# Peptides against a protein of PDB entry 4N78: the designs that were tried, part 52

Target 1, 186 residues: chain A of PDB entry 4N78
Amino acid sequence: HFQVICRLLGYQGIAVVMEELLKVVKSLLQGTILQYVKTLMEVMPKICRLPRHEYGSPGILEFFHHQLKDIVEYAELKTVCFQNLREVGNAILFCLLIEQSLSLEEVCDLLHAAPFQNILPRVHVKEGERLDAKMKRLESKYAPLHLVPLIERLGTPQQIAIAREGDLLTKERLCCGLSMFEVILT
Target 2, 155 residues: chain B of PDB entry 4N78
Amino acid sequence: MAELQMLLEEEIPGGRRALFDSYTNLERVADYCENNYIQSADKQRALEETKAYTTQSLASVAYLINTLANNVLQMLDIQASQLRRMESSINHISQTVDIHKEKVARREIGILTTNKNTSRTHKIIAPANLERPVRYIRKPIDYTILDDIGHGVKW

## One batch from the design tools (peptide; aimed at target 1 Y11)

Design b2_p21_8_s3 (made by RFdiffusion4, then SolubleMPNN; from b2_p21_8, 12 letters changed)
Fold by OpenDDE base, seed 4:
Structure b2_p21_8_s3 (fold): chain B 186 residues (1-186), chain C 155 residues (1-155), chain A 21 residues (1-21)
Amino acid sequence: as target 1 above (186 residues)
Amino acid sequence: as target 2 above (155 residues)
Amino acid sequence: DELLERQAFYEELLEKLAELQ
């Protein structure tokens, strides 16, 4: 599903969706969530010492359950605050999955374009073959497919310009060095 | 451009008119030949004359049709060439617009991006001696390692 | 005789066409 969304929206559509999601997340964080957090901070026990380890895991759990009883019984926390946190979480996950899907699509595009851009795959050398000879054969095999040099030789000045720009746009991808998700986390 | 205009405005209409006139003339020639044959005392001579007129008329019509057809073909070739040039121009504009749109889109999404933290890979000090790339010998995956994992039926 | 006459007619037609071209 996310791959289809990426293909359908493209860079511009993804950007718009991400911007809107960021606005929603910001609104939730600065609004309802912040208010509940402030309220929770007021009701939080001022002094909560770690119980002695001698009480064991069950005793420690009961201790914290007792200390947090008022918070746990706060019905609005479960219905409103936790729901908003789920929405924020879903938005974050959505952004992550979109970025991952976009990266996969970009990698696929790069791989498909590689033979036309003089980007050769790593050659597996069998026993007895020289790496240099194999690389030279590969270069010779794909040389006729190099688009920009071909157009520079046979094309009009306008076609050459378009080919160069297209080549550049094909090579420059977000997956090469950019992350959207890191911006979302900040 | 001048050639196409001449074909459209003069040669093709002129050829069509010539064919129409030829039709009218053929009717007159036919009437003449019929009357001449009826009135002539020498039927053989009249027949030969009719044959001559028929041959001439057919030749004339064939020439007119051929000329007109060639002019129409030439016109179509010129028009086809013009259309190809227009198509090329439109494609160029379309590609330019698409590239521009893509650049704009990339700028927009770029605002939402930051550089990936490349972990400072410690400068792998290339050991002075380039260790020969250990030939990856594909060791066959020994699946027997999994024999003890799970309720596999020992055959 | 009729075939010969037809052939002669076509030959004459071809000659006339050639003259008009």
Scores: peptide ipSAE 0.023, ipTM 0.692, DockQ to the pose 0.005
OpenDDE base, seeds 1, 2, 3, 5: peptide ipSAE 0.023, 0.020, 0.021, 0.022; ipTM 0.693, 0.695, 0.688, 0.696

Design b2_p21_8_s4 (made by RFdiffusion4, then SolubleMPNN; from b2_p21_8, 7 letters changed)
Fold by OpenDDE base, seed 1:
Structure b2_p21_8_s4 (fold): chain B 186 residues (1-186), chain C 155 residues (1-155), chain A 21 residues (1-21)
Amino acid sequence: as target 1 above (186 residues)
Amino acid sequence: as target 2 above (155 residues)
Amino acid sequence: SELEEKIEYYEYLLELKEQLS
């Protein structure tokens, strides 16, 4: 599903969606969630000591549950604050999945373009084959597919310019060093 | 452009008119030949004359048709060439627009990106000295403090 | 008619190019 969304929206559509999601997340965090957090901090027990490890995990959990019981049972917290937090969480997950899907599409595009851009795959050498000979063979095989040199030889100046720009756009991808998700986490 | 205009405005219409005139002339020639044959005492001579006129007329019509056909073909070739050039121009503009749109889109998404940082795995260090468990005295939380944030009714 | 359609499309693309430029 996310792959289809990425294909449909493209870079522009993804950017728009991501920007809007960031706005929503920011609004939720700086608005309702912040207010609840401030209020909860005011009502938070001032002294919360760590229980002894001898109580085990169940005892420790029960201790904290008891200390925070009143906070957890607050109706508005459950209905509004937790819902907003869920929305934020969903937005983050959505952004992550979109980025992952986009990266996959970009890698796929790079792989498809590689033969046309004089990018040769890493060759596995079988026993008895020389790496150099295999590389030369591959170079010769793909030489006719080199698009930019071909157009530079046969094309008009305008076509050459378009080919070069297209080649550059094909090579430059976000997956090569950029992350959107890291910006979201920041 | 000048050649196409000449073909469209002068040569092809002129050829069509010439062909039409030829039709009218052929009818006159036919009438003449018929009358000449009927009136002539020498039927053989009249027949030979008719054959000559027929051959000449057919040759003339064939020439006119051939000329007109060639002009039409030439016109179509010029138009086809113009269409190809137009198509090339359209494609060039379309590609330019697409590239521009793509650049804009990439700039827009680019501002939402940062360099991939290798996250340092921070080791969670457990605190060494667990303080003695203080008997937890449950203090009731006053939820009225939260009423200003929620849709709660102020009493 | 096909030529007219292409001309119209060409004009449209020219307008788009001008807007982008």
Scores: peptide ipSAE 0.016, ipTM 0.642, DockQ to the pose 0.015
OpenDDE base, seeds 2, 3, 4, 5: peptide ipSAE 0.000, 0.000, 0.006, 0.006; ipTM 0.609, 0.610, 0.607, 0.604; seeds 2, 5 fail the geometry check

## One batch from the design tools (peptide; aimed at target 1 L174 C176, target 2 G110)

Design b2_p22_1 (made by RFdiffusion4)
Pose (drawn by RFdiffusion4):
Structure b2_p22_1 (pose): chain A 186 residues (1-186), chain B 155 residues (1-155), chain P 22 residues (1-22)
Amino acid sequence: as target 1 above (186 residues)
Amino acid sequence: as target 2 above (155 residues)
Amino acid sequence: PHLSTFGPLDDSVEEILELLEE
């Protein structure tokens, strides 16, 4: 699903959705969640020690039950507090997962562009062979596929300018050195 | 474009009227052969001149049509090339617009991004100078090696 | 690496349109 969502939305669609999800998270955190956090903070026990080990675990469980009774009995703790938090969590997970799908989408695009952009994988080296001397030979094999230099050789200025722009857009992807989840959290 | 204007404004309309002139001039020439036969004293001579005019009328109508047909074809060939060049220009405009729309979309998501500081190194990196193997040499106990540390006492 | 396509917009499209007009 995320894979399809990335393809259909593109960069502009994903960006707006992320910007809108930030507005939703802001609306919830500064809104209903904040109201209920301030309300439950008063219902909270002003102080609450952690009992020594001596008191045993069954007595500690009894102590936490009494100290946190009002939290345990709060009627809207699930239908409201947990629900709102779940929405915020899902919004964060969507941003993370959608970025991962985008990274996969970009890397595949780059794999298909590599033959037309003079990007060769490492070649096997036998005895008496140097990669330096061999990679250059392989580059000659795929020389007719190097798109930008071919168009600069036989193309019109208009075709050349358009090729340069398109070549730039093809090689520059977010997965090459950029990320979003960090900015989302910040 | 200049050859097209010449075809559209003069040579085609002109060659076309020259055809209409043939329409009117041939009906005159048909009457003249009938009159020249009637006035003729020599019916065989007047028939050979009618034949001459018939053959000439045929050669003329075939020439006028051929000339006009070549012009119409040249016009269509030129117009076909115009559409070929125009499509090429429209395609470049389209590619340019696509590049722009993509730059706008990337700019929009670029706001939500930062550098991912990732690097690549080796599993093990040996030091530039490996530790020299120090030979063992016996030396006596010396109770004076600390005399210069702090407030020593010499003996 | 610096990725300019995710940076500010530039005049490169206008330069292409000028070449098409020529």

Design b2_p22_1_s1 (made by RFdiffusion4, then SolubleMPNN; from b2_p22_1, 10 letters changed)
Fold by OpenDDE base, seed 4:
Structure b2_p22_1_s1 (fold): chain B 186 residues (1-186), chain C 155 residues (1-155), chain A 22 residues (1-22)
Amino acid sequence: as target 1 above (186 residues)
Amino acid sequence: as target 2 above (155 residues)
Amino acid sequence: MELPMFGELDDSVQRILEILAQ
């Protein structure tokens, strides 16, 4: 699904969606969540000492349950605050998955364009074969497919310019060094 | 442009008019030949004259048709060439616009990105024991596992 | 100007051919 979304929206559409999601997340964080956090901080026990380990896990749990009883019983925390946190979480996950899907699409594009751009994969060399010879053979095989040189030879100046720009755009992808997800986490 | 205009405005219309006139002339010639043949005491002479007129008339018409046809073909060739040029121009514009749109889109999404901290991947110290590349034995994908999945026609 | 249909030319030619066939 995310791959289809990426293909459908393209860079522009993804950008718009991501921007809107960021706005939503910001709104949730700075609004409702912040308010609840402030309230929680006010009602938090001012002195909550770590119980002694001798009480064991159950005793420690009971201690904290007692200390936090008022917070736990705060119904709005569960219904509103936790819901907003889920929404934020979902937004984050969405962004992550979109980025991953986009990266895959970009890699595919790069791979598809590679033969036309004189980007050759490393060839597996069997024992006894020279890597250089195989690479040269591969280069010669794909040489006629090199788009930019072909257009430079046969095309008009305008076509050459377009081909070069297209080549550059094809090579430059987000997956090569950019992350959207890191921005979202900031 | 001047050639096309001449063809459209002068040569082709002129050729059409000439052809029309030739048609009317052929009718007149036919009438003349018919009447001459009927009225002439020397039918052999009248027949020879008719043959001569017919040959001349047909030759004339053939010439006119050929000329007109050639002019039309020339016109079409010029128009085809113009269309090709126009198509090329449109394609160039379209590609330019697409490139521009792509650049804009990339800028927009780029604002939402940061550089991947390629943490210096610690030198993956190649484990000393190069696990023998497990020979990827291409197990043939047994597609028969999918035979029960879907509405495929059992051949 | 509608070009006379090929059929009318045929009549004139046919008339001439009829004369030539006699």
Scores: peptide ipSAE 0.029, ipTM 0.686, DockQ to the pose 0.007
OpenDDE base, seeds 1, 2, 3, 5: peptide ipSAE 0.027, 0.027, 0.027, 0.028; ipTM 0.704, 0.708, 0.691, 0.702

Design b2_p22_1_s2 (made by RFdiffusion4, then SolubleMPNN; from b2_p22_1, 9 letters changed)
Fold by OpenDDE base, seed 3:
Structure b2_p22_1_s2 (fold): chain B 186 residues (1-186), chain C 155 residues (1-155), chain A 22 residues (1-22)
Amino acid sequence: as target 1 above (186 residues)
Amino acid sequence: as target 2 above (155 residues)
Amino acid sequence: MKLETFGELDDRVEKILEILKS
């Protein structure tokens, strides 16, 4: 689903969605969540000492339940605050998954374009074969597919310019060194 | 442009008119040949004359048709060439716009990105137990797996 | 009118067509 979303939205659509998502997250964090956090800080027990281990796990749980009774019984915390935190969490996950999906699409595009851009993978050399000879043969095989040189030879100046720009846009991808998710975490 | 205009406005209409005129003339020639054959005492001579007129008439019509056909073909070729030029221009504009849109889109998304800090700081705290570095055997990415996907050259 | 005379005319027409194709 995320791959399809990436394909449909493209860079612009993804940017718009991310911006709006960031606004929503900011609103949730600075608004409702912050207010609840402040309230929780006020009702938090001033002194919460560790109970004796002799009470066992159930007794320790009851102790903390009693100490935090006012917090646990705060109905709005569960219905509103935790819901908002879930929304923030979902937003973060969405951003992560979009970035990952976009990176996959970009890598695929790069791989598909590679033969046309004189980007050849390193060929596995079997024992006894010269890497250089294989690479040269491969280069020669794909030489006619090099789009930019072909257009430079046969095309108009305008076509050449477009081909070069297209080539550059094809080579430059976010996956090569940029992260959106890191910005969102910031 | 002048050639196309001449073909459209003068040569082709003129050729069509000539064909219509030739039709009426052929009818007159046929009537003449028929009457001449009926009235002539020398039927052989009248027949030879009819053959001559028939050959001439056919040649004339063939010439008119050929000329008109060639003019129409020439007109179509010129028009096709014009259309190709227009198509090329439109495609060029379209591509330019697409590139521009892509650049804008990339700028917009770029604002939402930061450089991947390969922070050297992942101090891989080597676990104290020297687990023998499992030699990362870079399994060569078998790109052949993708050979069957897409319109690429089947090796 | 013997049908044979039309055959001769056809040959002449073909020759004319060849000339027109040149």
Scores: peptide ipSAE 0.006, ipTM 0.695, DockQ to the pose 0.007
OpenDDE base, seeds 1, 2, 4, 5: peptide ipSAE 0.007, 0.006, 0.008, 0.007; ipTM 0.675, 0.705, 0.702, 0.707; seeds 1, 4, 5 fail the geometry check

Design b2_p22_1_s3 (made by RFdiffusion4, then SolubleMPNN; from b2_p22_1, 7 letters changed)
Fold by OpenDDE base, seed 2:
Structure b2_p22_1_s3 (fold): chain B 186 residues (1-186), chain C 155 residues (1-155), chain A 22 residues (1-22)
Amino acid sequence: as target 1 above (186 residues)
Amino acid sequence: as target 2 above (155 residues)
Amino acid sequence: PYLPVFGELDNSVEEILKILEE
């Protein structure tokens, strides 16, 4: 599903969705969630001593339930605050999954374009074969597929310019060195 | 453009008119040959004259058809070339627009990105000071020292 | 001798006539 969304939205659509999600998250964090956190901090007991181990696990649980009774009974916390936190969490997860899906798509595009851009994979050399000889053979095999040099030789100046720009756009992908998710977390 | 216009407005219509005129002329020539053959005392001469006129007429029509056909073909070639040029221009514009749109989109999404911190695997510099494991020499606790404190019942 | 209605035969027509007379 996320792959389909990435394909449908493209870079522009993804950017718009991400920006809007960030605005929503910011609004939730700075508004409702912050207010609830402040309220919870006010209601939180100032001194919560660790109960004696003698009470056992059930006694310790009851102790904490008693100390946090006011917080647990706060109905708005369960309904509104937790819902907002879920929304924030979902937004973050959505951003992560979109970025991952986009990265996969970009990697696939790069892999598909590689033979046409003189980008050759490092071939695993079997024992006894010279890496250089294999690479030269691969280079010679894919040399006719190099699109930009071909167009530079046969194309008009306008076609050459377009080909170069297209090549650059094909090579430059977010997955090569950029992360959106890190920006979202900051 | 001037050549195409000349073909469309002058050469092709002119060729069509010439063919139409040739048709009417052929009918006149046929009538003349028929009458000449009937009225002539020398039928052989009349037949030879008819043959000559027929050959001439057919050659003229063939020429007119060929000229017209060539002009039409030339017209079509010019139009095809114009269409190809237009197609090329449209494609160029389309590609330019697409590239521009892509660049704009990339700038927009780029604002939402940061460089992946390739965490250089900081060589965990093993702290040089391997704290020598203090060999806890378990000194055997000599419990005999406690023998004097306990009320040992001297039996 | 040529019917004036067909005008002056250009070189192409003359060539065709030669082919037809052969």
Scores: peptide ipSAE 0.018, ipTM 0.619, DockQ to the pose 0.006
OpenDDE base, seeds 1, 3, 4, 5: peptide ipSAE 0.018, 0.016, 0.016, 0.015; ipTM 0.617, 0.610, 0.608, 0.620; seed 3 fails the geometry check

Design b2_p22_1_s4 (made by RFdiffusion4, then SolubleMPNN; from b2_p22_1, 9 letters changed)
Fold by OpenDDE base, seed 4:
Structure b2_p22_1_s4 (fold): chain B 186 residues (1-186), chain C 155 residues (1-155), chain A 22 residues (1-22)
Amino acid sequence: as target 1 above (186 residues)
Amino acid sequence: as target 2 above (155 residues)
Amino acid sequence: PYLPMFGELDDSVQKILEILKQ
């Protein structure tokens, strides 16, 4: 589903969706969540000493449960605050999945374009074959497919310009060095 | 351009008129031949004359049709060439617009991106000031990222 | 401009052929 969404929206559509999600997340964080956090900070026990390690994990848990009982029982926390946190979480996950899907699509595009852009695959040298000879053979095999040189030879100046720009756009992808998710987390 | 105009305005209309005139003339020739055959004492001579007129008329019409057809074909070829040129121009414009749109789209999404930290060191990089155009750092495309996804087709 | 239909030309040719058959 995410792959289809990425294909359908393209870069511009994805950007718009991400911007809107960021606005929603920001609104939730600065609004309701912040208010609840402030309220919780006011009701938090001022002195919560770490229980002695002698109580073990269950005892420590029970201690914290007791200390936080009033907070946990706060009905509005479970209904509104946790729901908003879930929404934020879902938005973040959505952004992550979109980025991952986009990266996969970009990688596929790069792979498909590679033979036409003088990008040779890593050749596995079988035992006994010279790497250089195999590489030369591959270069010779794919040389006729190099689009930009072909157009430079046969095309009009306008076609050459478009081909070069298209080649550049094909090579430059977000997956090569950029991350959207890091921006979302900030 | 001058040739196409001549074909459209002079040659083809002229050829059509000539063909129409030839039709009317054929009818007159037919009437003449009929009357001449009936009135002539030498029917054999009249028949030979009719044959000659018929052959000439058919040859003339055939010539006119051929000329007109060739002119129409030439006109169509010129028009087809013009359409191809227009198509090429439209395609060029379309491609230019698409490239531009793609560049704009990439700028928009680029604003929402940061450089992937390749270094293991969690340097909290302060958010770059919104005002700095995300300079596409032309890092050489490290295709090693493709190594994990591409199951090498064992040739 | 009505292109004379080939049919009308055929009629004229047929008339001539009929004369040639007599």
Scores: peptide ipSAE 0.026, ipTM 0.584, DockQ to the pose 0.007
OpenDDE base, seeds 1, 2, 3, 5: peptide ipSAE 0.018, 0.019, 0.020, 0.017; ipTM 0.583, 0.585, 0.577, 0.582

Design b2_p22_2 (made by RFdiffusion4)
Pose (drawn by RFdiffusion4):
Parts: structure tokens; sequence; C-alpha cells
Structure b2_p22_2 (pose): chain A 186 residues (1-186), chain B 155 residues (1-155), chain P 22 residues (1-22)
């Protein structure tokens, strides 16, 4: 699903959705969640020690039950507090997962562009062979596929300018050195 | 474009009227051969001149049509090439717009991004100078090696 | 601008070569 969502939305669609999800998280954190956090903070026990081990686990469980009884009995703790938090969590997960799908989408695009952009994989080296001497030879094999230099050789200035822009857009992807989840959290 | 204007404004309309002129001039020439036969004293001579005019009328109508047909074809060939150049230009404009729309989309998502500081190194990196193997040499106990440390006491 | 940088251009070469080698 995320894979399809990335393809149909594109960069502009994903960006707007992320910007809008930030508005939703802001609306919830500064809104209903904040209201209920302030309310439950008063219902909270002003102080609450951690009992020594001596008291034993059963008595510690009984102590936490009494100290947190008002939290445990709060009627809207699930239908509201947990629900709102779940929405915020899902919004964060969407941003993370959608960026991962975009990274996969971009790296596949780049793999298909490599033959037209003079990007060769490492080649096997036998005895008496140097990669330096061999990679250059392989580059000659795929020389007819190098798009930008071919158009600069036979193309019109208009075709050349358009080729240079398109070549730049093809080789520059977010997965090459950029990320978003960090900014989302910040 | 100059050859097209010449075809559209003069040579085609002109060659076309020259065809209409043939329409009117031939009906005169048909009457003249009938009149020249009637006035003619020599019926065989007047028939041979009618035949001459018939053959000439045929050669003329075929020439006028051929000339006009070549012009119409040249006009269509030129117009076909115009569409060919225009499509090429429209395609470049389209590619340019696509590049622009993509730049706008990328600018929009670029706001939500930062550098991912990732690097690549080796599993093990040996030091530039490996530790020299130090030979063992026996030396006596010396109770004066600390004399210069702090407030020593020499003996 | 976060785009049209040399780091992204180098990163594309390095990434594609790494994936093709894998």
Amino acid sequence: as target 1 above (186 residues)
Amino acid sequence: as target 2 above (155 residues)
Amino acid sequence: SMFETDELREGAVELVQTLLNS
C-alpha cells in the first residue's frame, strides 16, 4: 500500500501529507491531549516513592494500586487519552514508513538510470588484470549509452539544456543524502 | 514560408485561372474549327487544321493540370513539414514544463529534509606505525630513579 | 537549496555501485 501511495502522490503529494500530519499532531498535542494531561496531572499522586525490596512484590503491587487508583478508575482514559495518542503514533509511523517506501522507489529508479549515466558495478579481476585498466575498458563498451555526452555531440542547444536538467533530476534523489523523519520529530 | 506564400497567393490561384481560361478558350477554338470548316474551300485542309487544334488542345490541358498538380503537392509537403517542426517545438516546451513542475515538487519536500550523516570505512584500520618489538635487557634494581620526582632524597 | 549539490551526485554513484555489487 505504501509503495502505491508513494508512486501516486510523488514528492509534492508526500510533502503536503507530511505537512498536514504535522498540523494534526500539533492540533492533538496542543489540544485535547494537553487538556487531559493537565487534568490527569492533578489526579496524580503528588509524591510516590518506590518501596524498598523488603516490602515484597505483592505489597508493592498493592501500594501502586492504591496510589494510582484515581488513574486506574478514570473513565475517559482509554476512549480519549489512549485514542488520541494512538492517532499521533500512527501519524508518526506513516511518516517513517512512507519515507522508507520512497527510499526503495528512488533506489530502483537509480539502478535503471546507471547504464545511461556511466555508473558501472565492480568487475571481477583475474590474474594480470587491473581494475583501473579494466573499468576504463568497460566504460568504453557502454560509452554509446552515456546519454548527456551523446546529446552534447549531436543534439541542438535546446535538446542539450533539456538533457542536462533531466540528467540532474534523475541522479539527485533523497536517498543519496537526505532524510525526513529527523525533521518530523524536531 | 516564402515558398508557401508564393504557392498560396499566386502560383496555385494563377495556374488555376489559367485552367479556367482554357475552359473558355477551348470552346472558342471549338467554334472556330467548325466555322473555319464551313468557310473553308478545302474541306480536307480544314479537317487537318482541326485535328491540329485538337491535338494541341489535348497537350495544353494535360500540361496545365500537371503544372497545377505539382504545385498542390508541394504545398502539402511543406505543410507536413510545418507540423513536424511544430510538434518538435511543442515537445520541448512540454519537457521544459515537466522539468519545472518537478523542481517545484522537490523544493516542497526539500523543506522536510536534512543531511543524513552517513559514512563508509573499513572493518579494521591498522595504525600507521606498528609497535616496535622491545628487547629484554637485565638491569639492576635502582633506588634512585624516583629522586627527581617530587622532593627526592639523594644518598 | 537541499538539491543540486555535489554530495547528492557522489552519493548516487556510491549507492548504485554498492547495490549492484551486493

Design b2_p22_2_s1 (made by RFdiffusion4, then SolubleMPNN; from b2_p22_2, 10 letters changed)
Fold by OpenDDE base, seed 2:
Structure b2_p22_2_s1 (fold): chain B 186 residues (1-186), chain C 155 residues (1-155), chain A 22 residues (1-22)
Amino acid sequence: as target 1 above (186 residues)
Amino acid sequence: as target 2 above (155 residues)
Amino acid sequence: SMFGTEELLEGARELTEEVLDA
């Protein structure tokens, strides 16, 4: 699903969705969640000491239940605050999954474009073969597929310009060095 | 452009008119040949003349048709070439617009990105002292030690 | 022989008409 969303929205659509999600998250955090946290802090016992181990596990549990009774009984905490936290969590997860999906798509694009852009994978050299010789053979094999040089030889100046720009856009992908998720976390 | 205009306005219409005139002339020739054959005492000569006129007329029509056809084909070729050029131009514009849109989109999403902290492969300096994994010796929990602490009913 | 000539003339006429109608 996330892959489909990425394909459908493209960079622009993803950007818009991310911006809106950030606004929502900000609104939830600075508004409702902050208010509930403040309220919870007010009702929180000022002094909550660890009961003595002598009370055993059940006694300790009862102690904490008693101390937190007012918080536990606050119905709005479960319904509203936790829901808002869930929404924030979902938004974060959504952003993460979108970024991951986008990265996968970009990697695929890069891989598909690689033969046409003179990007060759490092070939595993068997023992006894010179890496350089094998690489040169590969370069020679794929040389006719290099799009930009081909167009530079055969194309009009306008076509050459477009080809170069297209090549650049193809090579420059977010997955190569950029993260959206880090921005979202900040 | 001048060649196309000449073909459209002069050569092709002129060729069509010439064919039409030729049609009318052929009818006249046919009538003449028929009458000549009927009236002539020498039927063989009249027939030979008819054959000659027919051959000449057919050759003339064939020439006119061929000329007109060639002009039409030339016109179509010129038009096809013009369309191809227009298509190329449109495609170029379209590609330029698409590239521009993509650049804008890249900028927009770029604002929402930060550089991946390439975690410098901190050489995990293996701590020199491989603390030998202290073999977790599962000491059997002697639960009897708890027998004295619990208010459990000593049966 | 005259019939053949008429056929040829008619053929030429038909061809002319086809080109004119095109």
Scores: peptide ipSAE 0.023, ipTM 0.644, DockQ to the pose 0.005
OpenDDE base, seeds 1, 3, 4, 5: peptide ipSAE 0.022, 0.016, 0.017, 0.018; ipTM 0.637, 0.629, 0.622, 0.636; seed 4 fails the geometry check

Design b2_p22_2_s2 (made by RFdiffusion4, then SolubleMPNN; from b2_p22_2, 14 letters changed)
Fold by OpenDDE base, seed 5:
Structure b2_p22_2_s2 (fold): chain B 186 residues (1-186), chain C 155 residues (1-155), chain A 22 residues (1-22)
Amino acid sequence: as target 1 above (186 residues)
Amino acid sequence: as target 2 above (155 residues)
Amino acid sequence: EKFGTEALLKGAEELTREELDK
């Protein structure tokens, strides 16, 4: 699903969705969640000491249940605050998954473009073969596929300009050095 | 453009008119040949003359058709070439627009990005002494250890 | 243009000859 979303929206659509999600998250955090957190801070016991270990795990649990009874029984916390936190969590996960999916698409694009851009993978060399000779042979094999040099030789000035620009745009991808998710977390 | 106009306005219509005129002329030649054959005392000579006129007439018509056909083909080739040029121009514009849109999109998404922190993966110095993987023996958690901890409410 | 016309003329002459000899 996320791959399809990435393909459908493209960079522009993803940017718009991410921006709107950030606004929603910001609104949730600075609005409802902040208000509930402030309220919770006000009702939080000022002094909550660890009970004696002699009470055992059940006794300790009961102690904390008693101390936090007012918070636990606060119905709006479960229905509203936790729901908003789930929404924030879902938004974060959505952003993460979108970025991952986008990165995969970008890598695929780079791999598909590589033969046309004189980007050759390091080939496995069998025992006795020289890597350099094999790479040179591979380069020679794919040399006719180099798009920019081909267009520079055969194309019009306008086509050359477009090809160069397209080549640059193909090489410059987010996955090469940029992260959206890090911005979202900050 | 001038060549196409000449073909459309002068050469092709002119060729069509010439063919039409040729039809009228052929009818006259046919009438002449018929009358000449009927009136001539030397039927063989009249026949040979008819053959000559027939050959000439067929050659003339063939020439006119060929000329007209070539002009039409030339017209079509010019038009096809014009269409190809237009297509090329449209494609160029389309590609330019697409590149522009992509650049805009890249800028927009770029605002939402930061540089990846390449955390220098500290060389995990493999500890020299590979501690033998202690086979994780799943010891069942004995919860009975907790039985003595806490005053269970005697129901 | 001249070569095509000559071929057509020859063809027309041949066709005319064939039809008249029938």
Scores: peptide ipSAE 0.015, ipTM 0.714, DockQ to the pose 0.005
OpenDDE base, seeds 1, 2, 3, 4: peptide ipSAE 0.018, 0.014, 0.012, 0.013; ipTM 0.710, 0.717, 0.706, 0.714; seeds 1, 2 fail the geometry check

